# Peptides against a protein of PDB entry 6NYY: the designs that were tried, part 65

Target 1, 212 residues: chain A of PDB entry 6NYY
Amino acid sequence: KHFEQAIERVIGGLEKKTQVLQPEEKKTVAYHEAGHAVAGWYLEHADPLLKVSIIPRGKGLGYAQYLPKEQYLYTKEQLLDRMCMTLGGRVSEEIFFGRITTGAQDDLRKVTQSAYAQIVQFGMNEKVGQISFDLPRQGDMVLEKPYSEATARLIDDEVRILINDAYKRTVALLTEKKADVEKVALLLLEKEVLDKNDMVELLGPRPFAEKS
Target 2, 212 residues: chain A of PDB entry 6NYY as posed
Amino acid sequence: KHFEQAIERVIGGLEKKTQVLQPEEKKTVAYHQAGHAVAGWYLEHADPLLKVSIIPRGKGLGYAQYLPKEQYLYTKEQLLDRMCMTLGGRVSEEIFFGRITTGAQDDLRKVTQSAYAQIVQFGMNEKVGQISFDLPRQGDMVLEKPYSEATARLIDDEVRILINDAYKRTVALLTEKKADVEKVALLLLEKEVLDKNDMVELLGPRPFAEKS

## One batch from the design tools (peptide; aimed at target 1 D47 Y63)

Design b2_p30_8 (made by RFdiffusion4)
Pose (drawn by RFdiffusion4):
Structure b2_p30_8 (pose): chain A 212 residues (1-212), chain P 30 residues (1-30)
Amino acid sequence: as target 2 above (212 residues)
Amino acid sequence: SAAVENLEEYYRQEENPAIPVSAYAKMAPP
């Protein structure tokens, strides 16, 4: 047990128990983190989940703990299910509330960086073609693009087609599974953490083969 | 062994910007 608290501390950051939220904020954060939990539960190539918490941990209000699959060859479908898991947070607080918050900002930086990487860096697109470019990092102040402007116009169009196909796939997921999202978040308001075992108590066994 | 593997995969994804870190997900404060 003392090891599992270390794995979480290194990955997650400091865990602020005293930084309380308003009752209308905890209701939002629970529906946000349940989106990550349920969409990560029912998708095939998404990571197996360890723990979901609504306690503030580091630069965040909620926290989700995943077990990333050690694999060296990501396919096109294995990257969409990672995107549809990440976008699941905004989708759940949009189905239930109608209001969208600024809490999905870091969820959208990961979707944007994983869309430019498919199109620009890998060859995962038809319109741009099978062309690879050295995509700048965060600490790399980009001087000029290694391609034209009409190509940049072509790229940012395809990123909008890619994320809005990942968005619609997740809206069609958390409406079919709308009641299961509410089951998860109502326990998150009661018990501020959920292990894997009490998610099996809610949702039954996960319907995919998972190696542990 | 499973703890070491999890940490190695976390550091591998942190160093590779083409593949964003999926070991966690957080909700940003306002």

Design b2_p30_8_s1 (made by RFdiffusion4, then SolubleMPNN; from b2_p30_8, 24 letters changed)
Fold by OpenDDE base, seed 2:
Structure b2_p30_8_s1 (fold): chain B 212 residues (1-212), chain A 30 residues (1-30)
Amino acid sequence: as target 1 above (212 residues)
Amino acid sequence: KLYERHLAVHQRELADHTLPPMSHSTIAPP
């Protein structure tokens, strides 16, 4: 309990029990978080879900927490599945509501950063090639790009392609698992917090063995 | 173990924005 609360504070900030979301907003958050949870459940290279919550914390209205693997090397496939998991909330909103919200801003930021890193730092894109450039940190004056404007345009295009591919993959997955997303969302609306055991009870055991 | 893993990955996320997060949050509009 105390340890979990400490982790939750680090991840989400302080619990804001006094923030009463409007029912429609709470519903949106529940389906958003359910999208993340279900995507992570059915993606092989996603980290195992530990907890999902729709209790507002800090600036977050909900969150999903995963158990990271003790790994230093990531494959392209692993990064893709993580992108898909990160897009799960946005995709769930689209599938269930036919509209998107600002709730996915941080997710989209993370996906964007991952996509750029894959292309320009890890050399994981065939068209851009086996290159590695440092991404400008927030606040660094980008004085000179180590590549041409043509290469910059190519990078931007390939980033969009990669994100779109991840998005489509996530749409396909969550469309297939639409009933599972709804089960999780409805239970979130009831319990506000779900753990791994709740997910197992709802969905069955995760199809992929936890790499210890 | 879990704490160490969380700290290690959190530190990596802070240090290197290239790694996907251990967690994601639905963010309220500014």
Scores: peptide ipSAE 0.035, ipTM 0.575, DockQ to the pose 0.646
OpenDDE base, seeds 1, 3, 4, 5: peptide ipSAE 0.024, 0.023, 0.047, 0.023; ipTM 0.509, 0.552, 0.568, 0.531; seeds 1, 4, 5 fail the geometry check

Design b2_p30_8_s2 (made by RFdiffusion4, then SolubleMPNN; from b2_p30_8, 20 letters changed)
Fold by OpenDDE base, seed 2:
Structure b2_p30_8_s2 (fold): chain B 212 residues (1-212), chain A 30 residues (1-30)
Amino acid sequence: as target 1 above (212 residues)
Amino acid sequence: KLYERWLAVYEREKADHRIPPTSYATIAPP
């Protein structure tokens, strides 16, 4: 209990019990977080889910928390599954509401950054090739790009392809698991906070062995 | 130990903007 609270404070800050969400907003958050949770549950290379919450904390309206692995090297497959998990909230909103909200802006930023990093830093794209250059830091005036305009266009195209592929994969997954997303979302609306045991009770054991 | 390990990894992943974090939050509109 104290350990979980400490982690929650680090991730989300202090609970803002005074922030009253409208019922429709709370519903949107529940399905968004359920999307993250379920995507992570059924993706092989996703980190194990620890907690999912729709209690507002700081600027966050809800969150899904995972146990990070002490890993320094990531495969392309691992990064793809992480992208899919990150897209899970947005995809859930699309599947259940037919509309998207601004709630996924941080997720989209993270996915975009990951896609660019894979292509231009990790050399993980065959068309762009085995190139590695530092992405401009936020606020750095990029005076000169280390690549041609043709390469820039190619990078942008391949980033878009990678993100779209991750999105389509996530849509396929959460469409298949739509009933599970709904179960999690409905239980979130009731309990506001779910742990791994709640997820096991709802969905059964995670189909992938947790590499301890 | 587990918290310290988790925190270290989380801080690293947060600092390394290249890797998606192990926590995802729905952000309120501005």
Scores: peptide ipSAE 0.109, ipTM 0.602, DockQ to the pose 0.645
OpenDDE base, seeds 1, 3, 4, 5: peptide ipSAE 0.024, 0.080, 0.019, 0.180; ipTM 0.619, 0.596, 0.478, 0.682; seed 5 fails the geometry check

Design b2_p30_8_s3 (made by RFdiffusion4, then SolubleMPNN; from b2_p30_8, 22 letters changed)
Fold by OpenDDE base, seed 3:
Structure b2_p30_8_s3 (fold): chain B 212 residues (1-212), chain A 30 residues (1-30)
Amino acid sequence: as target 1 above (212 residues)
Amino acid sequence: KLYERHLAVYQRELADHSIPPTSHSTIAPP
Protein backbone atom coordinates (compact mmCIF):
# COMPACT_ATOMS: atom_id res chain seq x y z
CA LYS B 1 0.00 0.00 0.00
CA HIS B 2 2.56 2.66 1.01
CA PHE B 3 4.88 1.69 -1.83
CA GLU B 4 2.08 1.81 -4.40
CA GLN B 5 1.01 5.21 -3.11
CA ALA B 6 4.58 6.45 -3.41
CA ILE B 7 4.77 5.25 -7.02
CA GLU B 8 1.39 6.83 -7.78
CA ARG B 9 2.56 10.13 -6.31
CA VAL B 10 5.75 10.10 -8.36
CA ILE B 11 4.06 9.12 -11.63
CA GLY B 12 0.60 10.70 -11.36
CA GLY B 13 1.08 13.45 -8.82
CA LEU B 14 -1.21 14.22 -5.92
CA GLU B 15 -4.91 13.47 -6.10
CA LYS B 16 -6.89 16.61 -6.80
CA LYS B 17 -9.42 16.11 -4.00
CA THR B 18 -10.76 19.59 -4.68
CA GLN B 19 -11.60 18.88 -8.31
CA VAL B 20 -15.26 17.91 -8.41
CA LEU B 21 -16.39 16.63 -11.78
CA GLN B 22 -20.02 16.91 -12.74
CA PRO B 23 -21.76 13.52 -12.81
CA GLU B 24 -21.93 13.54 -16.62
CA GLU B 25 -18.23 14.39 -16.90
CA LYS B 26 -17.35 11.66 -14.41
CA LYS B 27 -19.43 9.25 -16.50
CA THR B 28 -17.53 10.35 -19.62
CA VAL B 29 -14.20 9.78 -17.85
CA ALA B 30 -15.31 6.32 -16.68
CA TYR B 31 -16.32 5.20 -20.17
CA HIS B 32 -13.18 6.77 -21.68
CA GLU B 33 -10.91 4.91 -19.27
CA ALA B 34 -12.96 1.73 -19.67
CA GLY B 35 -12.36 1.97 -23.43
CA HIS B 36 -8.60 2.07 -22.90
CA ALA B 37 -8.71 -0.73 -20.34
CA VAL B 38 -10.79 -3.09 -22.50
CA ALA B 39 -8.82 -2.33 -25.67
CA GLY B 40 -5.59 -3.07 -23.81
CA TRP B 41 -7.09 -6.26 -22.37
CA TYR B 42 -7.99 -7.77 -25.76
CA LEU B 43 -5.02 -6.54 -27.83
CA GLU B 44 -2.13 -8.99 -27.81
CA HIS B 45 0.64 -6.42 -28.06
CA ALA B 46 -0.86 -3.86 -25.69
CA ASP B 47 0.94 -3.39 -22.40
CA PRO B 48 -0.65 -5.14 -19.39
CA LEU B 49 -2.94 -2.93 -17.33
CA LEU B 50 -1.96 -2.54 -13.68
CA LYS B 51 -4.45 0.08 -12.56
CA VAL B 52 -7.18 2.33 -13.93
CA SER B 53 -8.61 5.29 -12.05
CA ILE B 54 -11.18 8.02 -12.54
CA ILE B 55 -9.87 10.02 -9.59
CA PRO B 56 -8.36 13.24 -10.94
CA ARG B 57 -4.58 13.43 -10.41
CA GLY B 58 -2.02 15.99 -11.48
CA LYS B 59 -2.96 17.03 -15.03
CA GLY B 60 -5.40 14.18 -15.70
CA LEU B 61 -9.08 13.53 -15.01
CA GLY B 62 -8.46 9.81 -15.16
CA TYR B 63 -5.47 7.60 -15.67
CA ALA B 64 -4.29 4.10 -16.39
CA GLN B 65 -1.01 2.54 -15.33
CA TYR B 66 0.69 -0.10 -17.43
CA LEU B 67 3.64 -2.40 -17.03
CA PRO B 68 5.61 -2.31 -20.27
CA LYS B 69 7.46 -5.35 -21.46
CA GLU B 70 11.21 -4.99 -21.45
CA GLN B 71 11.46 -4.56 -25.20
CA TYR B 72 13.96 -2.69 -27.34
CA LEU B 73 12.56 -3.61 -30.77
CA TYR B 74 8.97 -3.03 -31.82
CA THR B 75 7.16 -4.61 -34.76
CA LYS B 76 4.62 -2.82 -36.93
CA GLU B 77 1.90 -5.03 -35.39
CA GLN B 78 2.96 -4.10 -31.87
CA LEU B 79 2.89 -0.40 -32.70
CA LEU B 80 -0.58 -0.79 -34.25
CA ASP B 81 -1.98 -2.46 -31.12
CA ARG B 82 -0.47 0.30 -28.98
CA MET B 83 -2.16 2.87 -31.22
CA CYS B 84 -5.48 1.02 -30.88
CA MET B 85 -5.17 0.94 -27.09
CA THR B 86 -4.40 4.67 -27.13
CA LEU B 87 -7.52 5.32 -29.25
CA GLY B 88 -9.72 3.22 -26.92
CA GLY B 89 -10.94 6.21 -24.90
CA ARG B 90 -12.04 8.24 -27.93
CA VAL B 91 -13.71 5.22 -29.49
CA SER B 92 -15.57 4.41 -26.27
CA GLU B 93 -16.91 7.97 -26.13
CA GLU B 94 -18.15 7.64 -29.72
CA ILE B 95 -19.81 4.25 -29.12
CA PHE B 96 -21.57 5.15 -25.88
CA PHE B 97 -22.30 8.86 -26.21
CA GLY B 98 -22.32 9.54 -29.95
CA ARG B 99 -20.09 12.53 -29.20
CA ILE B 100 -16.39 13.14 -28.71
CA THR B 101 -14.67 15.31 -26.11
CA THR B 102 -11.38 17.15 -25.76
CA GLY B 103 -10.24 14.44 -23.32
CA ALA B 104 -8.54 12.48 -26.09
CA GLN B 105 -6.15 15.30 -27.12
CA ASP B 106 -3.09 13.73 -25.51
CA ASP B 107 -4.04 10.31 -26.89
CA LEU B 108 -4.41 11.72 -30.41
CA ARG B 109 -1.07 13.50 -30.10
CA LYS B 110 0.61 10.22 -29.14
CA VAL B 111 -1.10 8.34 -31.97
CA THR B 112 -0.09 11.05 -34.45
CA GLN B 113 3.52 10.99 -33.28
CA SER B 114 3.62 7.20 -33.48
CA ALA B 115 2.15 7.19 -36.99
CA TYR B 116 4.68 9.72 -38.29
CA ALA B 117 7.54 7.85 -36.63
CA GLN B 118 6.46 4.57 -38.22
CA ILE B 119 6.37 6.10 -41.69
CA VAL B 120 9.31 8.52 -41.72
CA GLN B 121 11.67 7.12 -39.07
CA PHE B 122 11.13 3.36 -39.13
CA GLY B 123 10.40 2.88 -42.85
CA MET B 124 7.30 0.80 -42.06
CA ASN B 125 5.17 2.08 -44.98
CA GLU B 126 5.45 0.40 -48.38
CA LYS B 127 4.41 3.48 -50.41
CA VAL B 128 6.80 5.87 -48.69
CA GLY B 129 9.47 3.18 -48.64
CA GLN B 130 12.55 2.34 -46.61
CA ILE B 131 13.35 5.87 -45.50
CA SER B 132 14.45 7.32 -42.18
CA PHE B 133 14.38 11.03 -41.47
CA ASP B 134 14.63 12.82 -38.19
CA LEU B 135 11.35 14.39 -37.21
CA PRO B 136 11.61 18.10 -36.55
CA ARG B 137 12.27 18.73 -32.90
CA GLN B 138 9.89 21.08 -31.16
CA GLY B 139 11.31 24.55 -31.85
CA ASP B 140 13.69 23.60 -34.63
CA MET B 141 13.02 25.76 -37.64
CA VAL B 142 12.68 23.11 -40.29
CA LEU B 143 14.51 25.13 -42.92
CA GLU B 144 14.57 22.42 -45.58
CA LYS B 145 12.65 19.19 -45.74
CA PRO B 146 14.93 16.35 -46.82
CA TYR B 147 12.16 15.27 -49.25
CA SER B 148 9.96 16.79 -51.95
CA GLU B 149 6.52 18.32 -51.42
CA ALA B 150 5.09 15.33 -53.25
CA THR B 151 6.72 13.04 -50.68
CA ALA B 152 5.40 15.28 -47.88
CA ARG B 153 1.85 14.88 -49.21
CA LEU B 154 2.33 11.14 -49.52
CA ILE B 155 3.56 10.97 -45.92
CA ASP B 156 0.56 12.97 -44.69
CA ASP B 157 -1.84 10.73 -46.61
CA GLU B 158 -0.25 7.53 -45.33
CA VAL B 159 -0.27 8.86 -41.74
CA ARG B 160 -4.02 9.46 -42.05
CA ILE B 161 -4.54 5.99 -43.49
CA LEU B 162 -2.57 4.39 -40.65
CA ILE B 163 -4.45 6.32 -37.95
CA ASN B 164 -7.80 5.57 -39.60
CA ASP B 165 -6.94 1.88 -39.80
CA ALA B 166 -6.05 1.87 -36.10
CA TYR B 167 -9.29 3.74 -35.35
CA LYS B 168 -11.42 1.29 -37.35
CA ARG B 169 -9.72 -1.66 -35.68
CA THR B 170 -10.45 -0.12 -32.28
CA VAL B 171 -14.10 0.56 -33.22
CA ALA B 172 -14.53 -3.05 -34.31
CA LEU B 173 -12.94 -4.37 -31.11
CA LEU B 174 -14.83 -2.16 -28.66
CA THR B 175 -18.11 -2.71 -30.52
CA GLU B 176 -17.60 -6.46 -30.14
CA LYS B 177 -16.64 -5.95 -26.49
CA LYS B 178 -19.24 -3.23 -25.81
CA ALA B 179 -20.74 -5.11 -22.86
CA ASP B 180 -17.28 -5.45 -21.30
CA VAL B 181 -16.64 -1.71 -21.69
CA GLU B 182 -19.99 -1.06 -19.96
CA LYS B 183 -19.10 -3.43 -17.10
CA VAL B 184 -15.73 -1.76 -16.54
CA ALA B 185 -17.22 1.74 -16.75
CA LEU B 186 -19.97 0.93 -14.24
CA LEU B 187 -17.50 -0.65 -11.84
CA LEU B 188 -15.22 2.41 -12.19
CA LEU B 189 -18.15 4.64 -11.27
CA GLU B 190 -18.68 2.50 -8.17
CA LYS B 191 -15.08 1.92 -7.03
CA GLU B 192 -13.28 4.82 -8.80
CA VAL B 193 -10.15 2.64 -8.98
CA LEU B 194 -9.70 -0.81 -10.50
CA ASP B 195 -6.67 -3.05 -10.47
CA LYS B 196 -5.70 -6.06 -12.57
CA ASN B 197 -7.56 -8.42 -10.21
CA ASP B 198 -10.80 -6.46 -10.59
CA MET B 199 -10.38 -6.73 -14.37
CA VAL B 200 -9.79 -10.50 -14.15
CA GLU B 201 -12.87 -10.92 -11.97
CA LEU B 202 -14.98 -8.82 -14.31
CA LEU B 203 -13.72 -9.95 -17.75
CA GLY B 204 -11.90 -13.19 -17.02
CA PRO B 205 -8.20 -13.75 -17.49
CA ARG B 206 -6.51 -11.75 -20.21
CA PRO B 207 -6.53 -13.98 -23.30
CA PHE B 208 -2.79 -13.45 -23.83
CA ALA B 209 -0.25 -15.16 -21.63
CA GLU B 210 1.77 -12.55 -19.82
CA LYS B 211 5.34 -13.37 -20.65
CA SER B 212 6.88 -13.35 -17.17
CA LYS A 1 13.50 -7.67 -9.74
CA LEU A 2 10.02 -6.55 -8.62
CA TYR A 3 11.45 -3.16 -7.67
CA GLU A 4 13.01 -2.71 -11.09
CA ARG A 5 9.70 -3.57 -12.75
CA HIS A 6 7.89 -0.89 -10.78
CA LEU A 7 10.25 1.73 -12.20
CA ALA A 8 9.14 0.72 -15.68
CA VAL A 9 5.47 1.54 -14.98
CA TYR A 10 4.12 4.25 -17.21
CA GLN A 11 0.92 6.23 -16.83
CA ARG A 12 -1.52 7.43 -19.44
CA GLU A 13 -3.65 10.38 -18.40
CA LEU A 14 -6.95 11.73 -19.64
CA ALA A 15 -6.31 15.34 -20.52
CA ASP A 16 -7.80 17.95 -18.24
CA HIS A 17 -9.06 20.81 -20.35
CA SER A 18 -10.74 22.60 -17.51
CA ILE A 19 -10.66 26.22 -18.41
CA PRO A 20 -9.07 27.76 -15.39
CA PRO A 21 -11.85 29.77 -13.91
CA THR A 22 -11.24 33.00 -15.67
CA SER A 23 -10.70 35.04 -12.62
CA HIS A 24 -13.24 37.42 -13.79
CA SER A 25 -12.00 39.84 -11.33
CA THR A 26 -15.38 41.24 -10.76
CA ILE A 27 -13.95 44.67 -10.98
CA ALA A 28 -15.98 46.02 -8.16
CA PRO A 29 -17.24 49.18 -9.68
CA PRO A 30 -15.23 51.83 -8.07
Scores: peptide ipSAE 0.179, ipTM 0.591, DockQ to the pose 0.051
OpenDDE base, seeds 1, 2, 4, 5: peptide ipSAE 0.054, 0.076, 0.053, 0.028; ipTM 0.678, 0.672, 0.619, 0.612; seeds 2, 5 fail the geometry check

Design b2_p30_8_s4 (made by RFdiffusion4, then SolubleMPNN; from b2_p30_8, 21 letters changed)
Fold by OpenDDE base, seed 5:
Structure b2_p30_8_s4 (fold): chain B 212 residues (1-212), chain A 30 residues (1-30)
Amino acid sequence: as target 1 above (212 residues)
Amino acid sequence: KLYERWLAVYQRQLADHSIPPTSHSTIAPP
């Protein structure tokens, strides 16, 4: 109890018991969080889900808590699965509502940052090649780019391709698992909070062995 | 101990913008 509450405060902030979302907004949040949860459930390199909630906290409308691994080296495949999981909320909104909301802004920022890092810091793109540049930090003077305008355009194009590929992969996954996303979303609307056991009961055991 | 380890890993993930943190909050726009 105390541990869980401490984590929830770190991820979402303090509970706002007085903040009542409109039913349609609460539904949107439920399907958004269900998208993240189900994507993470069926992606091999995603971290195990611990808790998902649609109770508003701090500035957040919902959250998903995963068990992070002590990992220092990431493969391209692992980063792709993390991008797909991060896109799960946006994709769920699209496939269920035919509309997108501002709720995915932080997710899209994280995906964008990861895509740029993969291409320009980790050398993970074949067209751009085995290069590594420091990305400008927020507030750093934009120093002259150590590459040509042509290279800048190539980077921007390949970032878009990478994000779109992750998006398409997530669409394919959540379309295949659409019934599971709906089950999770409906149960979230009923219980407001789900744990790992609720997910196992609803979806069955996660198909990937938990690396202890 | 488990909480402290979890928190340390999570904070590292938040600080490393190259790797999306798995735990997240759906934030309302300002």
Scores: peptide ipSAE 0.301, ipTM 0.827, DockQ to the pose 0.630
OpenDDE base, seeds 1, 2, 3, 4: peptide ipSAE 0.066, 0.267, 0.097, 0.258; ipTM 0.671, 0.807, 0.577, 0.814

